# Ledger of designs, part 1: peptides against a protein of PDB entry 5ONS

All scores and structures are predictions.

Target 1, 181 residues: chain A of PDB entry 5ONS
Amino acid sequence: MFKKFDEKENVSNCIQLKTSVIKGIKNQLIEQFPGIEPWLNQIMPKKDPVKIVRCHEHIEILTVNGELLFFRQREGPFYPTLRLLHKYPFILPHQQVDKGAIKFVLSGANIMCPGLTSPGAKLYPAAVDTIVAIMAEGKQHALCVGVMKMSAEDIEKVNKGIGIENIHYLNDGLWHMKTYK
Structure headers, positions and changes below count from the first letter of each chain, unless a header shows other numbers.
Peptide ipSAE is a variant of ipSAE made for these designs: the mean of its two directions, with the distance scale d0 fixed at 1.0 Angstrom where the peptide's residues are scored. Compare it only between designs on the same protein; published cut-offs may not carry over.
The geometry check fails a fold that doesn't show the stated peptide or that is severely misdrawn somewhere.

## One batch from the design tools (peptide; made by RFdiffusion4, then SolubleMPNN; aimed at target 1 K103 Q140 L170; its pose is not in this set)

Design b1_p12_3_s1
Fold by OpenDDE base, seed 5:
Structure b1_p12_3_s1 (fold): chain B 181 residues (1-181), chain A 12 residues (1-12)
Amino acid sequence: as target 1 above (181 residues)
Amino acid sequence: SELEKALKELEE
């Protein structure tokens, strides 16, 4: 989603959200990520305005005090930014790729099934379309936010093709967009 | 920064 993303070229505008809209978004976030509820007031304090950075290709980035928190495309599900995920690693369920897959993921490649079933990888139960944090063998920080294109069960059975779509990865265009006020 | 060091952690 952000492989060729550039703040100067791909951001259209920024709008401040109304209170009612913010409330709706918070409810959506809790529905998607139930574990975030106790932390939401810390992440999005009531006293702070919430803004949407509107980008090309119908991408919207949710921000508070310039911090990029979540993004979505065409009003689909919300994804946490890696920067937020690094602060709150529990927001997403995890999958782990082997160390050999790291360089490919960091180039924006999708995660192939063998990278999730090989020694060093750890594949946890997850349904198709689940948003997941991609961890790596021997590493502490998530390197990617992805979406299950197959269930964990099917990944193990079929073990070929795209298992997880790479949505946002470390050092992509969104990562380089550190803040926006 | 703390977050930026993640890049070096993951670099091979």
Scores: peptide ipSAE 0.237, ipTM 0.843, DockQ to the pose 0.244
OpenDDE base, seeds 1, 2, 3, 4: peptide ipSAE 0.213, 0.229, 0.215, 0.236; ipTM 0.832, 0.838, 0.825, 0.838

## One batch from the design tools (peptide; made by RFdiffusion4; aimed at target 1 W39 Q42 P89 F90)

Design b2_p13_4
Pose (drawn by RFdiffusion4):
Structure b2_p13_4 (pose): chain A 181 residues (1-181), chain P 13 residues (1-13)
Amino acid sequence: as target 1 above (181 residues)
Amino acid sequence: QEEELEKKIEEAL
C-alpha cells in the first residue's frame, strides 16, 4: 500500500477530528482489535487532538501527537502502523516467515506459501482476511503488516500462490514518514 | 498497568 508513497506526492491534507468522530473510530478499533481496548487511553489520550492524514487513493492515517497509529483505505479495516505494532506487538496475531523471505518482503513483495511452510518459518492457524503481524525467523520485531489471502490450512496444503498480502513493511513510504508535522 | 504491558510485550515476542 505504501511502496511508492511519500508525503509530497501522496498527502493531500490533515483534518482534526471532532469528539463525535473520535468515539466512533475508537469503537471500530475495539471491534477489530479486542485486546487493544485497555490500551487506548494510552495510545489516544483524552487530552490529545486526533487527526486523519488524508492521502491519495482514499488512504487515511490516524495520528495523535504527530505519531502515526493506524491506517485504512476507503472505509475498509484499520491496520496498525508498524511503529505502533512495535510498541504493542500483541495487537495482532503473528505469522513467521523463513529468513530467506526477509529480503523479498522488505522490497515490497507479497508472501508466497513457501515462505511460510519452509523450515525456520512458523505458520499459525488463521482464517482468510485476518490482519497478521509478520515476524521473521531469528528477528524479534515485526517487519510487515499482512492480510491472509489464503487460510493457513490452505497455505499448508496448496503451498503455492500468495499466502499473505504485504500491506505495510519496514522502510516503505509510510515507515519513512516518521511523524506528521 | 506498566507491569501488565511489559508482561504482554514479553509474551508476544

## One batch from the design tools (peptide; made by RFdiffusion4; aimed at target 1 Q42 P89)

Design b2_p18_2
Pose (drawn by RFdiffusion4):
Structure b2_p18_2 (pose): chain A 181 residues (1-181), chain P 18 residues (1-18)
Amino acid sequence: as target 1 above (181 residues)
Amino acid sequence: EEEELEKKIEEFWEEYNE
């Protein structure tokens, strides 16, 4: 989603949200990520203004104190930014690719099933369309936010095709936009 | 809140490294 993204060519503007809208977004975040509820007062303090950074192709980025928290396209599901995920790694279930796939996902490639079924990789049960944190064999921190395109069981069996769609990866355009200011 | 968060992160990593 952000492979060729930068602030100049992709950010149209930034709107500050009213209280009515903030509560609605928080509710959606709760529905989508149940375990995030106890942490929202910390992630989105009552005191701080909440802004949406509007981007081309109907991408929205939710910001608090200039920190990028979540993003979505159209009115689709929210995804945590990798920076927020690094602070709260438990927000998403995890999938671990083998170390050989690291170079490909850092270049924006989708995750193929061999990257999840090979030694050094760990594949956990997941239904299709689950938003997952991509971990790397031998790495402590997540490197990609993905969406299951095949269920985990199908990935083990079919073992060919895109297993996980690469949505956001370390040092993509979104990662380079450290803060909005 | 910070202490609860550190504890929860620790628990998560323990479970993950299993």

## One batch from the design tools (peptide; made by RFdiffusion4, then SolubleMPNN; aimed at target 1 P89; its pose is not in this set)

Design b2_p19_8_s2
Fold by OpenDDE base, seed 1:
Structure b2_p19_8_s2 (fold): chain B 181 residues (1-181), chain A 19 residues (1-19)
Amino acid sequence: as target 1 above (181 residues)
Amino acid sequence: ELEKLLEEAERLQKELLER
């Protein structure tokens, strides 16, 4: 989603959200990520304005005090930014790729099934379309936010093709954006 | 603590790119 993204070229505008809209978004976030509820007031304090940065290709980034928190495309589900996920790693279920897959993930490549079933990888139960944090063998922080394109069960059985779609990864355009006020 | 996590994330990025 952000492989060719550049803040200067791909941001269209920024809108401050009304209170009612913010409440709706918070409810959506809790629905998607139930574990975030106790932390949501810390992540999005009531006293702080919430903004949406609108980008090309129907991408929207939710921000508070310039911090990039979540993003979505075409009003689909919200994804946490890696920067938020690193602070709150429990927001997403995890999948772990082997060491060999790291360089490909960081190039924006989708995660192939063998990278999830090989020694060093850890595949946890997850349904298709689940948003997941991609961990790497021996690393503390998520390398990527992805979406299961196959269930964990099917990944193990088929063990070929795209297992997880790469949505947002370290050093992509969103990562480089850092903040936006 | 949160700031420390950000610093670690930045370091991780650098390490991953250099390997």
Scores: peptide ipSAE 0.094, ipTM 0.739, DockQ to the pose 0.021
OpenDDE base, seeds 2, 3, 4, 5: peptide ipSAE 0.065, 0.045, 0.081, 0.089; ipTM 0.695, 0.658, 0.729, 0.739

## One batch from the design tools (peptide; made by RFdiffusion4; aimed at target 1 I102 K139 L170)

Design b2_p23_1
Pose (drawn by RFdiffusion4):
Structure b2_p23_1 (pose): chain A 181 residues (1-181), chain P 23 residues (1-23)
Amino acid sequence: as target 1 above (181 residues)
Amino acid sequence: EEEEEEEEEEQEELLEEYEEEEE
């Protein structure tokens, strides 16, 4: 989603949200990520203004104190930014690719099933369309936010094709936009 | 073929930067 994304060519503007809208978004975040509820007062303090950074192709980035928290396209599901996920790794269920796939996902490639079924990889049960945190064999931190395109059981069996769609990865255009200011 | 070599070099460079960051 952000492979060729930068602030100059992709950010149209930034709107500050009213209280009515903030509550609605928080509710959607709760529905989508149940375990995030106890942490929302910390991530989105009552005191701080909440802004949406509007981007080309109807991408929205939710910001608080200039920190990028979540993003979505159209009115689709919210995804946590990798920076927010690094602070709260439990927000998403995990999938671990083998170390050989690291170089491909850092270049924006989708995750193929061999990257999840090979030794060094760890594949956990997940239904299709689940938003997952991609972990790497031997690495402590997540490197990609993905969406299951095949269920985990299908990935083990079919073992060919895109297993996980690469949505956001370390040092993509979104990662480079450290803050909005 | 030149483009494939440049892509591979880029992937290895990204991997190297990532491994340094993890350390």

Design b2_p23_2
Pose (drawn by RFdiffusion4):
Structure b2_p23_2 (pose): chain A 181 residues (1-181), chain P 23 residues (1-23)
Amino acid sequence: as target 1 above (181 residues)
Amino acid sequence: EEEEEEEEEEELEEYVEELFEEY
C-alpha cells in the first residue's frame, strides 16, 4: 500500500476530527481489535486532538500528537502502523516467515506460501482476510502488516501462491513518514 | 518518560538500519 508513497506526492491534507467522529473510530478499533480496548486511553488520550491525514487513493492515516497509529483505504478495515505495533505487539496475531523471505518482503513483495511452510517459519491458524503481524525467524520485531489471502490451513496444503498480502513493511513510504507535522 | 520514549525510538531506527544492511 505504501511502496511508492511519500508525503509530497501522496498527502493531500490533514483534518482534525470532532468528538462525535473520534468516538466512532474508537468503537471501530475496539470491534476490530478487541484486546486494544484497555490501551486506547494511552494510545489516544482524551487530551490530544485526533487527526486524519488524507492521502491519494482514499487512504487515511490516524494521528495523535503527530504519531501515526492506524491507516485504512476507503472505509475498509483499520491496520496498525508498524510503529504502533512495535509499541504494542499483541494488537495482532502473528505469522512468522523464514529468514530467507525477509529480503523479499522488505522490498515490498507479497508473502508466498513457501515463506511460511519452510523450516524456520512458523505458521499459526488463521482464517482468510485476518490482519496479521509478520514476524521473522530470528527477529524480535515485526517487519510487515499483512492480510491472509489464503487460510493458514490452505497455505499448508496448497503451498503455492500468495499466502499473505504485504500491506505495510519496514522502510516503506509510510514507515519513512516518521511523524506528521 | 519522554526521554525513555526517545531512546526507544533511536534504538528502533538503529535496528531497522542494521536489518536493511543485513538484507

Design b2_p23_7
Pose (drawn by RFdiffusion4):
Structure b2_p23_7 (pose): chain A 181 residues (1-181), chain P 23 residues (1-23)
Amino acid sequence: as target 1 above (181 residues)
Amino acid sequence: EEEEEEEEELEELEEEIEEELEE
């Protein structure tokens, strides 16, 4: 989603949200990520203004104190930014790719099933369309936010095709936009 | 040479993450 994304060519503007809208977004975040509820007062303090950074192709980035928290396209599901996920790794279920796939996902490639079924990789049960944190064999921190395109059981069995769609990866255009200011 | 450059770039990203978490 952000492979060729930068602030100049992709950010149209930034709107500050009213209280009515903030509560609605928080509710959607709760529905989508149940375990995030106890942490929202910390991530989105009552005191701080909440802004949406509007981007080309109807991408929205939710910001608080200039920190990028979540993003979505159209009115689709919210995804945590990798920076927010690094602060709260439990927000998402995990999938671990084998170390050989690291170089490909950091270049923006989708995750193929061999990257999840090979030794060094760990595949956990997940239904299709689940938003997952991609972990790497031997790495402590997540390196990609993905969406299951095949269920985990199908990935083990079919073992060919895109297993996980690469949505956001370390040092993509979104990662480079450290803050909005 | 390209694989070594990619590994060095990944290590820099890992250090950047740790700096941000220590903030």

## One batch from the design tools (peptide; made by RFdiffusion4, then SolubleMPNN; aimed at target 1 Q42 R83 K87; its pose is not in this set)

Design b2_p24_4_s3
Fold by OpenDDE base, seed 3:
Structure b2_p24_4_s3 (fold): chain B 181 residues (1-181), chain A 24 residues (1-24)
Amino acid sequence: as target 1 above (181 residues)
Amino acid sequence: SAQDEELAALEAEVKAAGGSLPVP
């Protein structure tokens, strides 16, 4: 989603949200990520305005005090930014790729099934369309936010093709967009 | 590799900025 993203070229405008809209978004975030509920007041304090940064290709980024928190495309589900995920790693279920897959993930490539079933990888139960944090063998921080294109069960059985779609990764255009005021 | 070095640098930056380490 952000492989060729540049703040100067791809950001259109920024709007401040009304209280009613913020409440709706918070409810949606709790529905998508139940574990976030106790932390939501810390992530999105009531006193602080919430903004949406509108980008090309129908991308919207949710921000508070300049921090990039979540993003979505075409009013689909919200994804956490890697920066938020690094602070709150429990927001998403995890999957781990092997060492050999790291360089491909960091190039924006989708995660192939063998990179999730090989020695050094760890595959946990997850359904199709689940948003997941991609961990790397021997690394501490998530390197990617992805979406399951196959269930974990099918990845193990079929073991070929795209297992997880790469949505956002370390050193992509969104990562380089550290803040937006 | 250059990518490994960049990833390590980014992880260090996240830690320095107050990021949490994921549970192993």
Scores: peptide ipSAE 0.233, ipTM 0.712, DockQ to the pose 0.083
OpenDDE base, seeds 1, 2, 4, 5: peptide ipSAE 0.224, 0.144, 0.100, 0.087; ipTM 0.691, 0.677, 0.647, 0.661; seed 5 fails the geometry check

## One batch from the design tools (peptide; aimed at target 1 R83 A136 W175)

Design b2_p25_1 (made by RFdiffusion4)
Pose (drawn by RFdiffusion4):
Structure b2_p25_1 (pose): chain A 181 residues (1-181), chain P 25 residues (1-25)
Amino acid sequence: as target 1 above (181 residues)
Amino acid sequence: EEEEEEEEEEEEEEEEEEELEEEEE
């Protein structure tokens, strides 16, 4: 989603949200990520203004104190930014690719099933369309936010095709936009 | 020889982890 994204060519503007809208977004975040509920007062303090950074192709980025928290396209599901995920790794279920796939996902490639079924990889049960944190064999931090395109059981069996769609990866255009200011 | 190869792989993994930590900054 952000492979060729930068602030100059992709950010149209930034709107500050009213209280009515903030509560609605928080509710959606709760519905989508149940375990995030106890942490929302910390992530989105009552005191801080909440802004949406509007981007081309109807991408929205939710910001608090200039920190990028979540993003979505159209009115689709929210995804945590990798920076927010690094602070709260439990927000998402995990999938671990084998170390050989790291170079490909850091270049923006989708995750193929061999990257999840090979030794060094760890594949956990997941239904299709689940938003997952992509972990690397031998790495402590997540490197990609993905969406299951095949269920985990299908990935084990079919073992060919895109297993996980690469949505956001380390040092993509979104990662480079450290803060909005 | 097998223990030495495992130790070399661990050292390489630690070096790659340090590079990624720098890129996360």

Design b2_p25_1_s2 (made by RFdiffusion4, then SolubleMPNN; from b2_p25_1, 9 letters changed)
Fold by OpenDDE base, seed 3:
Parts: structure tokens; sequence; C-alpha cells
Structure b2_p25_1_s2 (fold): chain B 181 residues (1-181), chain A 25 residues (1-25)
């Protein structure tokens, strides 16, 4: 999603959200990420304005106090930013790639099944279309946010093709944006 | 000149990789 993203070229505008819209978004975030509910007032304090940064390709980035929290495309599901996910690693289920896959993931490549079934990988039960945090072998913080293209069961059985789509990764255009006020 | 540019690029890539590895740790 952000492989060729640049803040100067790809940001169209920024809008401050109305209280009613913020409430709707908070409810959607709790539905998508039930574990976030106790933390949502810390992540999105009631006193702080919530903004949407509108980008090209129908990308929207949810921000509070300049922090980039979540993003979506074409009003689809919200994804946490890696910066938020590093603070709250539990908001997504995890998958772990082997050491050899790291360089490819950091280039924006999709995650192939062998990178999830190798001895250094850890594959956890997950359905198709599940948004997941991608962890690296021997590392604590996620390097990527992805979407399961196969179930964990099918990744193990088939062990060929794209297991997880790479949506957002460390050092992509969204990562470099850091803050937006 | 080409060797100096290649060495500079390699150092920048090594520093970037190290920073990314630190962010993941």
Amino acid sequence: as target 1 above (181 residues)
Amino acid sequence: EEEEEEEKKKKEEEEEQKELEELMK
C-alpha cells in the first residue's frame, strides 16, 4: 500500500472529524480489535481532536495529536500503523517469518508460504483475510502489517504461493511520514 | 569516483539495515 508513498506527493488534505464520526470510528475499532477497548481512551483521548489525512488511492490515515494511528483504503478495514503496533503489540494476532524472509518483507514483498513454515518461523492459527502483525525470528517488534491470503492450515498444507499480503512495512512511505499535524 | 559512490551506498544500506534491526529488537 505504501511502497511508493510520499507525504508531499500523495497527501491530498486533512480534515478534523466531528464527535459523532469519532464515536463511529471508535466502535468500528473495538469491533475489529476487541483487545484495544481498555486502551482506546489512552490511544484516542476524548479531549484531543481526531483527524483524517486523506491520501491518493483512497487511503485515509487516522491521526491524534499528529500521531499516525490507523489507516484504511476505500473505507475497508482499519489497519494499525507499525508505530501504534509497537506500543500495543497485542492488538493484532502474530505470525513470525524466518530470518531469510526479513529482507524481502522490508522490500515490500508479499510473504511466501515457505517463509512461514521454515524452522525459524512460527505459524499460528488464523483465517483468510485476518489482519496480522508480522514478527521476525528473534525480534520483539513487528516489521510488517499484513493480511492472510491463505489460512494458517492451508499455508502448512500447500506450502506454496502467497501466504500473507504485505500491507505496511518498516521503512515504507507511511513509516517515514512519522507525524502529521 | 564510482568506487567511492558504491562504498557510500553500501555504508548507507548497512546503517539503514542496522537501524531497522534495532527498531525490531
Scores: peptide ipSAE 0.355, ipTM 0.739, DockQ to the pose 0.105
OpenDDE base, seeds 1, 2, 4, 5: peptide ipSAE 0.173, 0.047, 0.352, 0.157; ipTM 0.690, 0.569, 0.744, 0.679

Design b2_p25_1_s3 (made by RFdiffusion4, then SolubleMPNN; from b2_p25_1, 10 letters changed)
Fold by OpenDDE base, seed 1:
Structure b2_p25_1_s3 (fold): chain B 181 residues (1-181), chain A 25 residues (1-25)
Amino acid sequence: as target 1 above (181 residues)
Amino acid sequence: SEEEKKEEEEKKEEEEQKELEKLME
């Protein structure tokens, strides 16, 4: 989603959200990520304005105090940013890739099934279309946010093709934005 | 030379990879 993303070229505008809209978004976030509920007031304090950065390709980025928290495309599901996920790693279920897959994931490549079934990888139960944090072998912070294109069961059985779609990865255009005020 | 340029680019990519790996620690 952000492989060729640049803040100067791809950001259209920024809007401050009304309280009613913020409440709706918070409810949606809790529905998508139930584990975030106890932390949501810390992540999105009531006193702080919530903004949406509108980008090209119908991308919207939710921000608080300049921190990029979540993004979505075409009013689809919200994804946490890697910066938020590093602070709150429990927001997403995890999958772990082997050491050899790291360089490919960091180039924006989709995660192939062998990178999830090989020694050093860890595959956890997950359904198709589940948003997941991609962990690397021996590392503590996620390198990618992805979407399951196959169930964990099918990844193990088929062990061929795209297991997880790469949505956001370290050093992509969204990562380089850092903050937006 | 083109070979030297390639070696320099490979070195730069390796350094960038190490920096990114540090972010994952």
Scores: peptide ipSAE 0.443, ipTM 0.791, DockQ to the pose 0.110
OpenDDE base, seeds 2, 3, 4, 5: peptide ipSAE 0.061, 0.040, 0.041, 0.056; ipTM 0.562, 0.520, 0.523, 0.615; seed 5 fails the geometry check

Design b2_p25_3 (made by RFdiffusion4)
Pose (drawn by RFdiffusion4):
Structure b2_p25_3 (pose): chain A 181 residues (1-181), chain P 25 residues (1-25)
Amino acid sequence: as target 1 above (181 residues)
Amino acid sequence: EEEEEEEEEEEKEEAEEEAEEILEE
């Protein structure tokens, strides 16, 4: 989603949200990520203004104190940014690719099933369309936010095709935009 | 304008170095 994204060519503007809208978004975040509820007062303090950074192709980025928290396209599901996920890794279920796939996902490639079924990789049960944190064999931190395109059981069996769609990866255009200011 | 472009390039390199350091952890 952000492979060729930068602030100049992709950010149109930034709107500050009213209280009515903030509560609605928080509710959607709760529905989508149940375990995030106890942490929302910390992530989105009552005191801080909440902004949406509007981007081309109807991408929205939710910001608080200039920190990028979540993003979505159209009115689709929210995804945590990798920076927010690094602070709260439990927000998402995990999938671990083998170390050989690291170079490909850091270049923006989708995750193929061999990257999840090979030794060094760990594949956990997941239904299709689940938003997952991609972990790397031998690495402590997540490197990609993905969406299951095949269920985990199908990935084990079919073992060919895109297993996980690469949505956001380390040092993509969104990662480079450290803060909005 | 050229100084702004150079600042953007430095910021991008710094973000890449940060991502690499995090990946190495």

## One batch from the design tools (peptide; made by RFdiffusion4, then SolubleMPNN; aimed at target 1 F90 L170; its pose is not in this set)

Design b2_p26_4_s2
Fold by OpenDDE base, seed 1:
Structure b2_p26_4_s2 (fold): chain B 181 residues (1-181), chain A 26 residues (1-26)
Amino acid sequence: as target 1 above (181 residues)
Amino acid sequence: DEVLKELEEEMAPDKKKIEELLKKAA
């Protein structure tokens, strides 16, 4: 989603959200990520304005105090940014790729099944379309946010093709955006 | 930010390798 993303070229405007809209978004976030509920007031304090950074290709980034928290495209599901995920690793279920897959993930490539089934990888139960945090062998921090394109069961059985779509990865355009006020 | 600092230190070797590969491919 952010392979060719540049803040100066791809951000169109920023809008401060109304209280009612914020409430709706918070409810949606809790629905998508139940584990976030106890932390949501810390992530999005009531006293702080919530803004949407509107970007090209119908991308919207939810921000509070300049911190990039979540993003979505075409009013689809919200994804946490890696920066938020690093603070709250439990927001997403995890999948772990082997050491050899790291270089491909960091290039923005989709995660192939062998990188999830090989020694050093850890594949956990997950349905198709589940948003997941991609961990790597020997690394503490998530490398990317992805979406299951196959179930974990099918990844193990078929063991070829795209297992997880790479949505947002370390050192992509969104990562380099860092903050927006 | 301590988390970002740790991440940069942890990922630095891999990032450098990727950058070198991209440079060679250009």
Scores: peptide ipSAE 0.126, ipTM 0.659, DockQ to the pose 0.066
OpenDDE base, seeds 2, 3, 4, 5: peptide ipSAE 0.063, 0.035, 0.037, 0.098; ipTM 0.573, 0.640, 0.518, 0.671

## One batch from the design tools (peptide; aimed at target 1 K178)

Design b2_p27_1_s3 (made by RFdiffusion4, then SolubleMPNN; its pose is not in this set)
Fold by OpenDDE base, seed 4:
Structure b2_p27_1_s3 (fold): chain B 181 residues (1-181), chain A 27 residues (1-27)
Amino acid sequence: as target 1 above (181 residues)
Amino acid sequence: SESEEEAEKLYEEGKKEIEELKKKLEE
C-alpha cells in the first residue's frame, strides 16, 4: 500500500474530525481490536483533536497530535501504523517469518507460505482477512502489518502462494512519514 | 547476501527509531 508512497506527492489534505465522528471511529477500533480499549484514552486522549490525513488511492490516516495511529483504504478496516504497533504490540495477532523472508518483507513483498511454515517461522491460528503483525525470526520488532490471504490452516496444508499480503512495512513510505500536523 | 545485509541495515535503522519511541512511552 505504501511502497511508492511519498508524503509530498500522495497526501491530498488533512481534516479535523468532529466529536461524533471520533466516537464512531473509537467504537470501530474497539470492535476491530478489543484489547485496545483500556489504552484508547492514552492513544487518543479526549482533549486532543483527531485528524484524518487524506491520501491518494483512497487512503486515510488517523492522527492525533501529529502522530500517525491508524490507516485505512476505501473505508475498509483500520490498520495500526507500525509506529503505533511497536508501542502496543498486542494490538494485532502475530505471525513470524523465518530469517530468509526478512529481506523480502522489507522490500514490500507479500509473505509466501514457505516463509511461514519453514523452521524459524511461527504460524499461529488465524482466519482469512485477519490483520496481523509480521514478526521475524531473531527480531524483536514487527517488520510489517499484513493481512492473511489464506487461513493459517490452509497455509500449512497448501504451503504455496501468498499467505499474507504485505500492507505496511518498516521503511516504507508511511514509515518515513513520521508525523503530520 | 548483499540483499540480506541491506535488509539488516534497514532493520537496525528502524530499530533505533522504535527503541526511541518505546523509551518515550516508558517515561
Scores: peptide ipSAE 0.458, ipTM 0.879, DockQ to the pose 0.084
OpenDDE base, seeds 1, 2, 3, 5: peptide ipSAE 0.249, 0.361, 0.336, 0.105; ipTM 0.763, 0.844, 0.834, 0.625

Design b2_p27_4 (made by RFdiffusion4)
Pose (drawn by RFdiffusion4):
Structure b2_p27_4 (pose): chain A 181 residues (1-181), chain P 27 residues (1-27)
Amino acid sequence: as target 1 above (181 residues)
Amino acid sequence: EEEEEEEEEKEKEEEDKYAEELSEEYL
């Protein structure tokens, strides 16, 4: 979603949200990520203004104190930014790719099933369309936010095709936009 | 509060450094 994304060519503007809208978004975040509820006062303090950074192709980025928290396209599901995920890794269920796939996902490639079924990889049960944190064999931190395109059981069996769609990866355009200011 | 802000800035710097080192290692 952000492979060729930068602030100049992709950010149209930034709107500050009203209280009515903030509560609605928080509710959606709760529905989508149940375990995030106890942490929202910390992530989105009552004191801080909440902004949406509007981007081309109807991408929205939710910001608090200039920190990028979540993003979505159209009115689709919210995804945590990798920076927010690094602070709260438990927000998402995990999938671990083998170390050989690291180079490919850092270049923006989708995750193929061999990257999840090979030794060094760890595949956990997940239904299709689940938003997952991609972990790497031998690495402590997540490197990609993905969406299951095949269920985990199908990935073990079919073992060919895109297993996980690469949505956001380390040092993509979104990662380079450290803060909005 | 000032100590928490300095710690958060440090964590951000470490995070950027880790992402840069990971990219250099594999790309």

Design b2_p27_8 (made by RFdiffusion4)
Pose (drawn by RFdiffusion4):
Structure b2_p27_8 (pose): chain A 181 residues (1-181), chain P 27 residues (1-27)
Amino acid sequence: as target 1 above (181 residues)
Amino acid sequence: EEEEVEEFIEEAEELEEEEEEEEEEEE
């Protein structure tokens, strides 16, 4: 979603949200990520203004104190930014690719099933369309936010095709936009 | 659980600061 994304060519503007809208967004975040509920007062303090950074192709980025928290396209599901996920790794269920796939996902490639079924990889049960944190064999921190395109059981069996769609990866255009200011 | 979250947050902040220092040195 952000492979060729930068602030100049992709950010149209930034709107500050009213209280009515903030509560609605928080509710959606709760529905989508149940375990995030105890932590929202910390991530989105009552005191801080909440802004949406509007981007081309109807991408929205939710910001608090200039920190990028979540993003979505159209009115689709919210995804945590990798920076927020690094602070709260438990927000998402995990999938671990084998170390050989690291180079390919850092270049924006989708995750093929061999990257999840090979030794060094760990594949956990997941239904299709689940938003997952991609972990790497031998790495402590997540390197990609993905969406299951095939269920985990199908990935083990079919073992060919895109297993996980690469949505956001380390040092993509969104990662380079460290803060909005 | 709160202490663990605090540790994650400190570690993520430290990594961000290191990344910014490396970029400044390259510039």

